# Designs tried in a protein design run: peptides against a protein of PDB entry 1EBD. Part 36

Target 1, 138 residues: chain A of PDB entry 1EBD
Amino acid sequence: KASYEGKVAAEAIAGHPSAVDYVAIPAVVFSDPECASVGYFEQQAKDEGIDVIAAKFPFAANGRALALNDTDGFLKLVVRKEDGVIIGAQIIGPNASDMIAELGLAIEAGMTAEDIALTIHAHPTLGEIAMEAAEVAL

## One batch from the design tools (peptide; aimed at target 1 E108)

Design b2_p26_7_s4 (made by RFdiffusion4, then SolubleMPNN; from b2_p26_7, 11 letters changed)
Fold by OpenDDE base, seed 3:
Parts: structure tokens; sequence; C-alpha cells
Structure b2_p26_7_s4 (fold): chain B 138 residues (1-138), chain A 26 residues (1-26)
């Protein structure tokens, strides 16, 4: 099938209560497949001198994605090596616009990859991919 | 590839954030 990336719409970006901290503001493109991001991209973190692990898990290995016949893409977690804290996340694939919320919450709360890995997700669901990517980061 | 599309997305988001920061500083 044909796929494309649309323009980022400012209206699709959620606000943040802090005027100085925009780390957990999500950005979304409602394209096919959808793209969503919150926090640091891998290269942004590296440019600021942060030592990170980029943990990636593909939708092709997700049970719900297989059932939906929509397996293009992946979820990437950007994890700070020093303490295992999640500082960024990107999703390209099915329902990315909704799934980014869980990761935004995790970043805002200062959670680690271990916290997400230990969180039980229903099976089979697309959301399991966050748990799987977190396990890769351990 | 999806990796290339993600890089393009990153570029777009960074550009948007820079514009927003400039507007706030004005």
Amino acid sequence: as target 1 above (138 residues)
Amino acid sequence: SVEERLKAFEERVEAMLLEAAAARAA
C-alpha cells in the first residue's frame, strides 16, 4: 500500500503546564502510517552530550499488529544510560497517535525502562510494544 | 524506509520547536 508523511500540525501538539519545560510535549503526524514523538530524539540527546541507548521493537513482531495486518514500523525508546530513565520515545506505525500518551506520562514522571518493562500490558494489544521495547533497553 | 521517514519527522519537529522558541523570545 501507498504511504506518506504529512506536515506536522501545531494543533496536534499537546500543551505543557510548565513554561520552561517542554520535554513531555508530544508531536503527532496523522499520516499512514502515523508518526508520534515525545521527548528527545536519539541524535538530539547525543548532541547535548547525553549518553543514551536507543531501544527499538518492530510492529512485525507484535501479535495485535499481525492480526490487523498492519505491521509496518516500530517503537523506539531513548534511554539515558546513567540511570535508565526514559527521556524520549518515537512511534511510527498503527495507532501511534494514541500510544504516545503512555510514554509521555512515563517521561513526565521520570520513569525508567524497567518500570515500563514490569508494567503488565494486555495481550494481544498494540500497546505491548512499549513493554517489549523497554525490555530491549534493559 | 520507516527509518528514513522517522528522520524526516525529527527534522520537521525540530524546525517547529525552533520557530516556537523564537516566537516566545520575541
Scores: peptide ipSAE 0.204, ipTM 0.670, DockQ to the pose 0.062
OpenDDE base, seeds 1, 2, 4, 5: peptide ipSAE 0.188, 0.127, 0.194, 0.155; ipTM 0.663, 0.631, 0.668, 0.634

Design b2_p26_8 (made by RFdiffusion4)
Pose (drawn by RFdiffusion4):
Structure b2_p26_8 (pose): chain A 138 residues (1-138), chain P 26 residues (1-26)
Amino acid sequence: as target 1 above (138 residues)
Amino acid sequence: SAALAARAAAVDAATFAMLVAAQEAR
């Protein structure tokens, strides 16, 4: 957040019509099962007065997570029911800090569960859980 | 630790790049 604004400030000073414009910022916590979040939590969304569905997919079902032998965790997609647009995501499990980038790019650009579900992911990887979660969302 | 600090910096850098790219695309 600080670095982004740093650029916006210098650009505004120079005359560039720069402004602060992002839909979300990811936050990561390096706990044992590292966790990452971006966008709305399922509860914040409905407290905001938004009809949102949430899809939750476990690492226990992913093959790479079984190979890593760390199966405690999940990925959650908070999706606007009215248009399938993803507005928040939460990952708890190995490499959540890296996996969060994909869901983050999707939120910033206003993509849908289908956009992600129709994207072929690597197998066997953890990042593909996002594929399977969006499939669940659909 | 140093390893965690490196990881945090990498995450900050990726976040910064993502935000700038998304802003410019909009």

Design b2_p26_8_s1 (made by RFdiffusion4, then SolubleMPNN; from b2_p26_8, 15 letters changed)
Fold by OpenDDE base, seed 5:
Structure b2_p26_8_s1 (fold): chain B 138 residues (1-138), chain A 26 residues (1-26)
Amino acid sequence: as target 1 above (138 residues)
Amino acid sequence: SAELERRRREFEERTTALLLAAAAAR
């Protein structure tokens, strides 16, 4: 956040005004398992009157997580029902701190759950769980 | 089992709450 805000401020000072998009700013907790979030939580979206789908896929069903014997947690997508746009994501599990970046990109780009579901992820990978969660939202 | 599912739910709730708190603190 601070580094991003600093970048936006520097760009504005340089004559390239930019807005801070807080929706695309990730939060990470380096616990075991790791926790990461970007954009809306389901309840936050509901509290703002956004009708959402919360699509969850467990690491216990991910082939790479099974191979690593690290299957605690899940990935959750918060998808706006009106247009299928991903407006939030939460990851609790292996590599969550790095995996959140893909979903941050997706949210910033205004991608849909369908866009992620149709994106081929390498098999077996932890990242494949994003595709699986996106399929749940369809 | 019901006990395993209970433990999974409790884990999810605790970790989600931690993550929500961390996100809100930014």
Scores: peptide ipSAE 0.270, ipTM 0.781, DockQ to the pose 0.033
OpenDDE base, seeds 1, 2, 3, 4: peptide ipSAE 0.267, 0.248, 0.262, 0.264; ipTM 0.777, 0.767, 0.778, 0.774

Design b2_p26_8_s2 (made by RFdiffusion4, then SolubleMPNN; from b2_p26_8, 11 letters changed)
Fold by OpenDDE base, seed 1:
Structure b2_p26_8_s2 (fold): chain B 138 residues (1-138), chain A 26 residues (1-26)
Amino acid sequence: as target 1 above (138 residues)
Amino acid sequence: SAELEARRAAFAERTEAMLLAAAAAR
């Protein structure tokens, strides 16, 4: 947030038209395990009348998480049913604070669950859980 | 085990609630 606001302000001072856009601002809690979120929670989408799929995949089924013996938590994608667009993501688990950035990018780009499912992630990695959760949404 | 799965589910529920509360406070 602050760095983004600083960039927008610097661009405006430099004479470039810019606006603050707060779409997909990430939130992180550096607990053990870490917690991260971007975009809509499932209930927030429902409260706004958006019909969503909550696609959830557990770290207990991720090969890298198993190898690290750190399998608590999950990744959840919030996918709009009408068009398959990812509108939110939540991660509780290993490296959640870094992994949320991929999903923030996907939301900002208007990507679908299919786009993520078709993106090959390196094996074995924690990042594969995003692909696995996207496959659950299909 | 069923006990381990129940523990994991309860942990996930608590942490998800914590994350929602933290996000809503921003």
Scores: peptide ipSAE 0.137, ipTM 0.696, DockQ to the pose 0.031
OpenDDE base, seeds 2, 3, 4, 5: peptide ipSAE 0.022, 0.026, 0.119, 0.048; ipTM 0.462, 0.532, 0.679, 0.545

Design b2_p26_8_s3 (made by RFdiffusion4, then SolubleMPNN; from b2_p26_8, 11 letters changed)
Fold by OpenDDE base, seed 5:
Structure b2_p26_8_s3 (fold): chain B 138 residues (1-138), chain A 26 residues (1-26)
Amino acid sequence: as target 1 above (138 residues)
Amino acid sequence: SAALAARRARFEARTEAALLAAAAAK
């Protein structure tokens, strides 16, 4: 967050139009398993009156996680029901700290669960779980 | 692609809203 705010400030000083956007700031805990989050938690969305679906997919069903024998946890997408836009994501599991970046990009780009579900993910990869969770949200 | 066009429209709308909010707070 602070680093991003620094970039925005530098761009403003350079005369480029920029704004601080707080839509998709990632948070990571480097525990075992790792925890990562970006955007809304399900309860936060509900508290703000946003009707959401929480789509969850377990690492125990992911081919790469199985191959690595590291299958604890899940990926959760928080999807706005009105338009299918992804507004949050949480990952507990292998490589969550890096995997959250794809979902941060998806949120910043205003992508839907369908956009992720229809994106080809390499097989077998941990990142494929994002596609699986997106399919659950459809 | 209709999906790509819709994605771009959502991104543009969000970006515009953020810029307008920042300008109003200045």
Scores: peptide ipSAE 0.054, ipTM 0.519, DockQ to the pose 0.035
OpenDDE base, seeds 1, 2, 3, 4: peptide ipSAE 0.022, 0.022, 0.026, 0.030; ipTM 0.443, 0.421, 0.481, 0.476

Design b2_p26_8_s4 (made by RFdiffusion4, then SolubleMPNN; from b2_p26_8, 14 letters changed)
Fold by OpenDDE base, seed 1:
Structure b2_p26_8_s4 (fold): chain B 138 residues (1-138), chain A 26 residues (1-26)
Amino acid sequence: as target 1 above (138 residues)
Amino acid sequence: SSELEARRAAFERRTEELLLAAAAAR
């Protein structure tokens, strides 16, 4: 299932294969808060006719972000409704530039929101927000 | 909706726009 889903996700994101086109190239802005994106934005997916769920979870509800007093922003997953595959992610908040790598990996592997929701994250961590956002998508 | 919630929402929108622009520049 995962291999097929990864192929479908790759085909959806890449459109046309070139020998050097990666499915999930991250974009990072080292602002305060940091901003990071990989794969589709919600509106981009909709414009291409992909039916998606946008699952957002705020850093204001993340235990580590609260402990750090750095709660601005959110993590958003863009999930294809047909199969639950994650096709995009955006992070605005603490450590977004590094946290995007997990989601880039998930997209490249064709993982579903369920896969992320069932992945145990250490508590309390900033990365735990990915699990929380994935649960919103279920 | 509180003023704080409105400010947070506005911040989120502006940062999403910035992210979109950054992604498009690559």
Scores: peptide ipSAE 0.163, ipTM 0.700, DockQ to the pose 0.032
OpenDDE base, seeds 2, 3, 4, 5: peptide ipSAE 0.038, 0.065, 0.153, 0.067; ipTM 0.532, 0.564, 0.690, 0.564

## One batch from the design tools (peptide; aimed at target 1 A19 G110)

Design b2_p27_2 (made by RFdiffusion4)
Pose (drawn by RFdiffusion4):
Structure b2_p27_2 (pose): chain A 138 residues (1-138), chain P 27 residues (1-27)
Amino acid sequence: as target 1 above (138 residues)
Amino acid sequence: VDEILAEARALGAERRAERLAEIKARH
C-alpha cells in the first residue's frame, strides 16, 4: 500500500493525473499453515448487503498437497451471485502467499468464477485448487 | 504530499466506482 501510493504521489506532483485505484490488496500471514486473503470475507460481503455465494475447496483433495503431506487447509471464493464476479478469496495452506496472486489479479480485473474455471492450470500443483474451487462455484 | 494524496484518493474512489459499474454492466 505504501509503495503504490508513493508512485501515485510523485506522478500527481509531476502533473500525471494519477489517482489511488485498486479494488483490493492481498494480505499474507506466515503462520505454520500460511494464510492469505484478498477482497471480501464471505461475512463482510453479506453484511455489506451483497448476495454472495462462497465456494470452499480443501487441500486434502489436491494431489500436490498430499505429496507435500500438509493437507490442513482450503481455498474459499466469495462470488457475487448476481454476476459470477469474484470479490474475495481466502487460502489457508502451503504456499497460500504465492497462490493468492492469481485470485488477486482476478479480483482486480473483475473476472468471474467461469473465467478461472475455464483456464487450464498445472497438474499436480496447489495453484490449481483455484480451478477446482471455481468449478465448485459454477 | 499528504494533501495531494488525499485528493488522489478521492479521485481514485470516483474512478473505481465507475470501473466497478462498467464491470457489472459487462457481466

Design b2_p27_2_s1 (made by RFdiffusion4, then SolubleMPNN; from b2_p27_2, 11 letters changed)
Fold by OpenDDE base, seed 4:
Structure b2_p27_2_s1 (fold): chain B 138 residues (1-138), chain A 27 residues (1-27)
Amino acid sequence: as target 1 above (138 residues)
Amino acid sequence: VDEVLAKARERGAELLARRLEEIRKRR
């Protein structure tokens, strides 16, 4: 956030139109397990009258998490029901701080749950959980 | 109170829909 706000300010000073309202500002807590979020929480979307699917997949079902013996937590996608567009994501679990970047990109690109479900993820990886959660949203 | 909350929710959904449509038009 602060680095982005500094860049936007520098671009505005340089005469570039930098009025880009980002939907996907990541928030990370480096706890054990790590917590990461981007975009809407399910309740925030509901409070704004957005009909959403909350697709949740547990790390206990992820092959890489099992191999690491670190299976606590889950990934949650917040998907708008009208058109399948991803509007938020939350990760609690291993490497959540880095894995949130894929979902931040997906939200800022206006991707759907189908776009992620059809993206080949390497097996076995922690990142594969994004594909699994996207399949739950279909 | 309920009507004010309903209008605020509708406005929030419209603002998000517009932003997501602007993102899609950049693809």
Scores: peptide ipSAE 0.136, ipTM 0.660, DockQ to the pose 0.062
OpenDDE base, seeds 1, 2, 3, 5: peptide ipSAE 0.122, 0.112, 0.112, 0.088; ipTM 0.618, 0.627, 0.614, 0.585

Design b2_p27_3 (made by RFdiffusion4)
Pose (drawn by RFdiffusion4):
Structure b2_p27_3 (pose): chain A 138 residues (1-138), chain P 27 residues (1-27)
Amino acid sequence: as target 1 above (138 residues)
Amino acid sequence: SREERPVVHFTREEAEEVLTEYLESLH
């Protein structure tokens, strides 16, 4: 957040019609099962008065997570029911800090669960859980 | 469409203040 604004400030000083414009910022916590979040939590979304569905997919079902032998965790997609647009995601499990980038880019650009579900992911990887979660969302 | 967020434009005084504080934090 600080670095982004740093650029916006200098650009505005120079005359560039820069502004602060992002839909979200990811936050990561390096706990044992590292966790990452971006966008709305399922509760924040409804408390905001938004009809959102949430899809939750477990690492226990993913093949790479079984190979890593760390199966405690999940990925959650908070999806606007009215248009399938993803507005929040939460990952708890190995490499959540890296996996969060894909869901983050999707939120920033206003993509849908289908956009992600129709994207072929690597197998066997953890990043593909996002594929399977969006499939669940659909 | 993506979720709505307010767009924030900096005034000249605000931009200078934010840039100064940012550069100080790097040193």

Design b2_p27_3_s1 (made by RFdiffusion4, then SolubleMPNN; from b2_p27_3, 14 letters changed)
Fold by OpenDDE base, seed 4:
Structure b2_p27_3_s1 (fold): chain B 138 residues (1-138), chain A 27 residues (1-27)
Amino acid sequence: as target 1 above (138 residues)
Amino acid sequence: MRLETPVVRLTPEEARAVLAAYRAALE
């Protein structure tokens, strides 16, 4: 948050108008396992009257997580039902702090669950979990 | 200009509490 707001301010001072989008700001907790979030939580979306699909995929079913013996947690996508647009994502698990960036990009760009599901992810990677969760949301 | 994001270190107890609350909220 502070860094992002600082960037917007710096860009404005440099003559490049920018706006703060709090929906696209990631939050990270470097716990074990790590936690990361961007955009709407499922309950937040519901509280605002947005009809959503919450798609969840566990690290226990991810090939890389199994190979690392680090399978605690899951990825959750929050997808708007009307158009399939991803409006939020949460990760509890290995490398959550880095993996949230893909989902932050997807939300910022207005991508759908289908866009991620159709994106080839390298195998075996932790990042495949985003594709798997996106497939669940279809 | 490079901007830095502040990092807060939690005690092990605080970290466990945060994780538990976060997990519960995501179920």
Scores: peptide ipSAE 0.148, ipTM 0.599, DockQ to the pose 0.023
OpenDDE base, seeds 1, 2, 3, 5: peptide ipSAE 0.140, 0.135, 0.096, 0.129; ipTM 0.597, 0.587, 0.555, 0.584

Design b2_p27_3_s2 (made by RFdiffusion4, then SolubleMPNN; from b2_p27_3, 17 letters changed)
Fold by OpenDDE base, seed 1:
Structure b2_p27_3_s2 (fold): chain B 138 residues (1-138), chain A 27 residues (1-27)
Amino acid sequence: as target 1 above (138 residues)
Amino acid sequence: MKYPVPVVRLSEEEARAVLAAYEAALA
């Protein structure tokens, strides 16, 4: 957040006016396994009256995670039922701090679970789990 | 690194506790 605000300020000073617009701000804990979240948690969405699908996929079923012997955790997508748009994501597991960026981008762009499901992810990679979770939401 | 960012690092034991809390909250 602070870094983004600094960037906006720098752009304004440089003669390129911009505004601070918060859509998908990630939160990360650099633990082992790592924890990361962006957008809505499932319960937050429900509390606001948003009908959601919670799509969860475990690292225990991810090929790269298995190869690394690092399979604790999961990826969860929070998907709005009305239009399939991803409104939140949580990752507990290897490289969650970096992987959350893809989901942050998806939320920022208003992408659907289908968009992620149809995006080719290299095999085997940890990031492939995003596609798997998206398929669960379909 | 363009901007300084606070880094919170946990031991494996602490991380497992966090994981358990997250899993419970997201269950």
Scores: peptide ipSAE 0.056, ipTM 0.610, DockQ to the pose 0.020
OpenDDE base, seeds 2, 3, 4, 5: peptide ipSAE 0.047, 0.037, 0.038, 0.038; ipTM 0.595, 0.580, 0.588, 0.591

Design b2_p27_3_s3 (made by RFdiffusion4, then SolubleMPNN; from b2_p27_3, 13 letters changed)
Fold by OpenDDE base, seed 4:
Structure b2_p27_3_s3 (fold): chain B 138 residues (1-138), chain A 27 residues (1-27)
Amino acid sequence: as target 1 above (138 residues)
Amino acid sequence: SAPARPVVRLSREEAEAVLAAYRAALE
């Protein structure tokens, strides 16, 4: 967040129109398991009156996680029901700190759950869990 | 009508607290 705000400030100083956009600023906790979030939490969305689907997929069902014997946790996509747009994501589990970037990009780009579901993810990878969760949201 | 673009208002600390709760509940 601070880095992003710094970029906005730098662009403003340089004479480029820019504004702080808090759509997809990630938060990461490097615990075991790792925790990461970007965009809306489910309850946050509900509190703001946004009708959402919370699509959750467990690492226990992910082939790579099983192979690594690291299956605690889940990925949750918060998807706006109106148009299927992803507005938030949370990951508790292996590699959450890095995997959150894909979802941050998706949120910033206004992608839908379908967009992620139709994106081929390498197999077997932890990243497939994003695709699996997106499929749940369909 | 849903917001055109979501704006996250939780602080990092608040987000971390929510993540901690999610971790505890695994849900």
Scores: peptide ipSAE 0.328, ipTM 0.788, DockQ to the pose 0.063
OpenDDE base, seeds 1, 2, 3, 5: peptide ipSAE 0.048, 0.042, 0.026, 0.024; ipTM 0.553, 0.535, 0.478, 0.488

Design b2_p27_3_s4 (made by RFdiffusion4, then SolubleMPNN; from b2_p27_3, 17 letters changed)
Fold by OpenDDE base, seed 2:
Structure b2_p27_3_s4 (fold): chain B 138 residues (1-138), chain A 27 residues (1-27)
Amino acid sequence: as target 1 above (138 residues)
Amino acid sequence: SALKREVRRLSEEEARAVLAAYEAALA
């Protein structure tokens, strides 16, 4: 966030058009397991009166996570019910810091859970968990 | 040279608490 805000500020000073979208700014903790979030949290969405589906999928059910013997945690998608648009995502688990980028892109682009569910992810990869969670949201 | 930080292992509950703290900070 701080880096992004710095970039926006620099662009503004330089006379370039720039905007801050806090919804699509990821937050990452490089702990073990890693933690990452982008967009709405489930409770945050509910508090704002947004009707959401919270779709959760565990790393324990992911083939690559099993192969790596690193299966702690989960991925959660926060999906707006009215149109299926992904408005938030949280990841606790292996490679969360990098995996959040796909979901940040999806949120920024206004993609739906169906869009991700229908996107072919390489097998076996940790990234498949995003596809699996998206399927749960359908 | 690369320096790797040592981070203690978090429980899932602790990890959720960290994310919740980030939620509050970003709001």
Scores: peptide ipSAE 0.076, ipTM 0.571, DockQ to the pose 0.021
OpenDDE base, seeds 1, 3, 4, 5: peptide ipSAE 0.042, 0.023, 0.031, 0.017; ipTM 0.541, 0.472, 0.484, 0.438

Design b2_p27_4 (made by RFdiffusion4)
Pose (drawn by RFdiffusion4):
Structure b2_p27_4 (pose): chain A 138 residues (1-138), chain P 27 residues (1-27)
Amino acid sequence: as target 1 above (138 residues)
Amino acid sequence: AEELEEEIEEFLAEERAKNEERVKEWN
């Protein structure tokens, strides 16, 4: 957040019609099962008055997570029911800090569960859980 | 230098408020 604004400030000073414009910022916590979040939590979304569905997919079902032998965790997609647009995501489990980037890029650009579900991911990887979660969302 | 730093902070504060409104409208 600080670095982004740093650029916006200098650009505005120079005359560039720069402005602060992002839909979300990811936050990561390096706990044992590291966790990452971006966008709305399922509760914040409804409290905001938004009809959102939430899809939750477990690492216990992913093959790479079994190989890593760390199966405690999940990925959650908070999806606007009215248009399938993803507005929040939460990952708890190995490499959540890295996996969060894909969901983050999707939120920033206004992509849908289908946009992600129709993207072929790597197998066997953790990042593909996002594919399977969006499939669950659809 | 101090006046410029205050102006930058006021500008960024206004831009943050606008960004929050745009994000709300988008949702």

Design b2_p27_4_s3 (made by RFdiffusion4, then SolubleMPNN; from b2_p27_4, 16 letters changed)
Fold by OpenDDE base, seed 2:
Structure b2_p27_4_s3 (fold): chain B 138 residues (1-138), chain A 27 residues (1-27)
Amino acid sequence: as target 1 above (138 residues)
Amino acid sequence: DAALAAAIAERLGKERAANKEKVKARL
């Protein structure tokens, strides 16, 4: 957050078109399990009157998480029902701090759950959970 | 060529829609 806001401020001072999109700014907690979030939580979207799908997939069903014996938690996608656009993501689990970057990119680019579900992820990886959660949102 | 670009985009959209239905059929 602070580094991104500093970059946007520098770009604005330089006369470059730059906007602060607070929806695409990740928040990370390096706990065990790790916690990461970007964009809307399901309840925040509902409180704003956005009709959403909350697609959840557990690490206990991920082949890489099983192989690592680290299966605690889940990934949740918050998807706008109208157009399938991803507006938020939450991850509790192994490598959540790095995995949130893919979903931050997807939100910033206005991608849909279909975009992620049709993206081939390497097997076996923790990142496949994003694809699996996106398939649940279809 | 804008017409060629539009035809490619339409083809890619149809391929994507067909892939979406294949994904849904695996659920």
Scores: peptide ipSAE 0.021, ipTM 0.443, DockQ to the pose 0.017
OpenDDE base, seeds 1, 3, 4, 5: peptide ipSAE 0.019, 0.013, 0.018, 0.016; ipTM 0.369, 0.373, 0.458, 0.371; seed 1 fails the geometry check

Design b2_p27_5 (made by RFdiffusion4)
Pose (drawn by RFdiffusion4):
Structure b2_p27_5 (pose): chain A 138 residues (1-138), chain P 27 residues (1-27)
Amino acid sequence: as target 1 above (138 residues)
Amino acid sequence: ANAPLPDNAARTAEIQAAAAAVRAALA
C-alpha cells in the first residue's frame, strides 16, 4: 500500500492525473499453514448488504497437496450472486501467499467464477484448486 | 465490475492537496 501511493504521489506532483485506484490489496500471514486474503470475507460481504455466495474447496482433495503431505487447508471464493463477479478470496494452506495472486488479479479486473473455471490450470498443482473452487461456485 | 475501496477517494484528495502545495513551493 505504501509503495503504490508513493508512485501516485510523485505522479500527481508531476502533473500526471494519478489517483489511488485499486479494488483490493492481498494480505498474507506466514503461519505454519500460511494464509492469504483479498477482497471481502463472506461475512463482511453480507454485512455490507450484498447477496454473495461462497465456495469452499479443500486441499485434502488436491493431488499436489497430498504429495506435499500438508492437507489441512482450503480456498474460499466470495462471489456476488447477482453477476458471478468474485469480490473476495481466502486461502489457507501451502503456498497460499503465491496462489493468492491469481484470485487477486481476478478481483482487481472484475472477473467471474466462470472466467476462472474456464481457464485451464496446471495439474497437479495447488493453484488449480482455484479452478475446482470456481467450478464448485458455478 | 468491482468498485475501488472506499478510502481511495480520500487518499487521492490528500495526495493531490500535498502535490499542489509542493508545486506552489517550487514556483

Design b2_p27_6 (made by RFdiffusion4)
Pose (drawn by RFdiffusion4):
Structure b2_p27_6 (pose): chain A 138 residues (1-138), chain P 27 residues (1-27)
Amino acid sequence: as target 1 above (138 residues)
Amino acid sequence: AAAVRAAERAAREAAARAAMTALAAAM
C-alpha cells in the first residue's frame, strides 16, 4: 500500500493524472499453515448488503497437498451471486501467500468464477485448488 | 485527466487478466 501510493504521489506531482485505484490488496500471514486474504470475507460481504455465495475447497482433496503431507487448510471464494464476479478469497494452507496472487489478479480485473474454472491449471499443484473451488462455485 | 485514468485502468485490468491465466498455468 505504501509503495503504490508512493508512485501515485510522484506522478500527481509531475502532472500525471494519477489516482489511487485498486479494488483490493492481499494480506498474508506467515503462520504455520500460512494464510492469505484479499477482497471481502464472506461475512463482510453480506453485512455490506451483498448477496454473495461462498465456495470452500479443502487441501485434503488436492494431490500435491497430500504429497507435501500438509492437508489442513482450504480455499474460499466469495462470489457475487448476481453476476458470478469474485470479490474476495481466503486461503489457509501451504503456499497460500503465493497462491493468493491468482485470485488477487482476478478480483482486481473483475473476473468470474467461470473465468477461473475455465482456465486449465497445472496438475498436481496447489494453485489448481482455485480451479476446483470455482468449479464448486459454478 | 479522467480519460487517461480510465485508459490506464482498462490496461491494468487487461494485464491482470492475462497474468492471471499465465500464473494459473504456471502453478

Design b2_p27_7 (made by RFdiffusion4)
Pose (drawn by RFdiffusion4):
Structure b2_p27_7 (pose): chain A 138 residues (1-138), chain P 27 residues (1-27)
Amino acid sequence: as target 1 above (138 residues)
Amino acid sequence: VKTAAQEAALAAANAAMAAAVAAAKAA
């Protein structure tokens, strides 16, 4: 957040019609099962008065997570029911800090669960859980 | 893509940034 604004400030000073414009910022916590979040939590979304569906997919079902032998965790997609647009995501489990980037880019650009579900992911990887979760969302 | 709450938070952030740029130019 600080670095982004740093650029916006200098650009505005120079005359560039820069402004602060992002839909979200990811936050990561390096706990044992590291966790990452971006966008709305399922509760924040409905408290905001938004009809959102939430899809939750477990690492216990992913093959790479079984190989890593760390199966405690999940990925959650908060999706606007009215248009399938993803507005929040939460990952708890190995490499959540890295996996968060894909969901983050999707939120920033206004993509849908289908956009992600129709994207072929690597197998066997953890990042593909997002693919399976969006499939669940659909 | 943005909610009303996100638009309001960004508007407040841009207003604060505009004030900081104006102060930097004056200095």

Design b2_p27_7_s1 (made by RFdiffusion4, then SolubleMPNN; from b2_p27_7, 8 letters changed)
Fold by OpenDDE base, seed 3:
Structure b2_p27_7_s1 (fold): chain B 138 residues (1-138), chain A 27 residues (1-27)
Amino acid sequence: as target 1 above (138 residues)
Amino acid sequence: RLTEAQKAELAARNAKLAAAVAAAKAA
């Protein structure tokens, strides 16, 4: 957040139009397991009156996680019911700190759960869990 | 892009999987 705000300030000082958009600012905790979040939490969306689906998929059902014997946690997508647009994501589990970037991109681009569900992910990979969670939201 | 039938099939599959995982955690 601080780094992003600094960039916006620098662009403004340089005479370039810029705006702060906090929608897709990632937060990462490098714990064991790792935790990562971007966009809305489910309860935050509900508190603002947004009707959402919280689509959750566990690492215990992911082939790569099983092969690595590292199956703690889950990926959660927060999806707006009206149009299927992804507005938030949380990951607790292996490689969460890096995997959150795909979901940050999806949120910034205004992608839907269907867009992620139809994106081919390599098998077996941890990244497949995003596709599986997106399918839950359909 | 996905048909309603395809969406329903995916939802059913994922619900079954979620139930299986929950059962395994309880055992």
Scores: peptide ipSAE 0.092, ipTM 0.616, DockQ to the pose 0.012
OpenDDE base, seeds 1, 2, 4, 5: peptide ipSAE 0.020, 0.019, 0.021, 0.018; ipTM 0.507, 0.488, 0.310, 0.270; seed 5 fails the geometry check

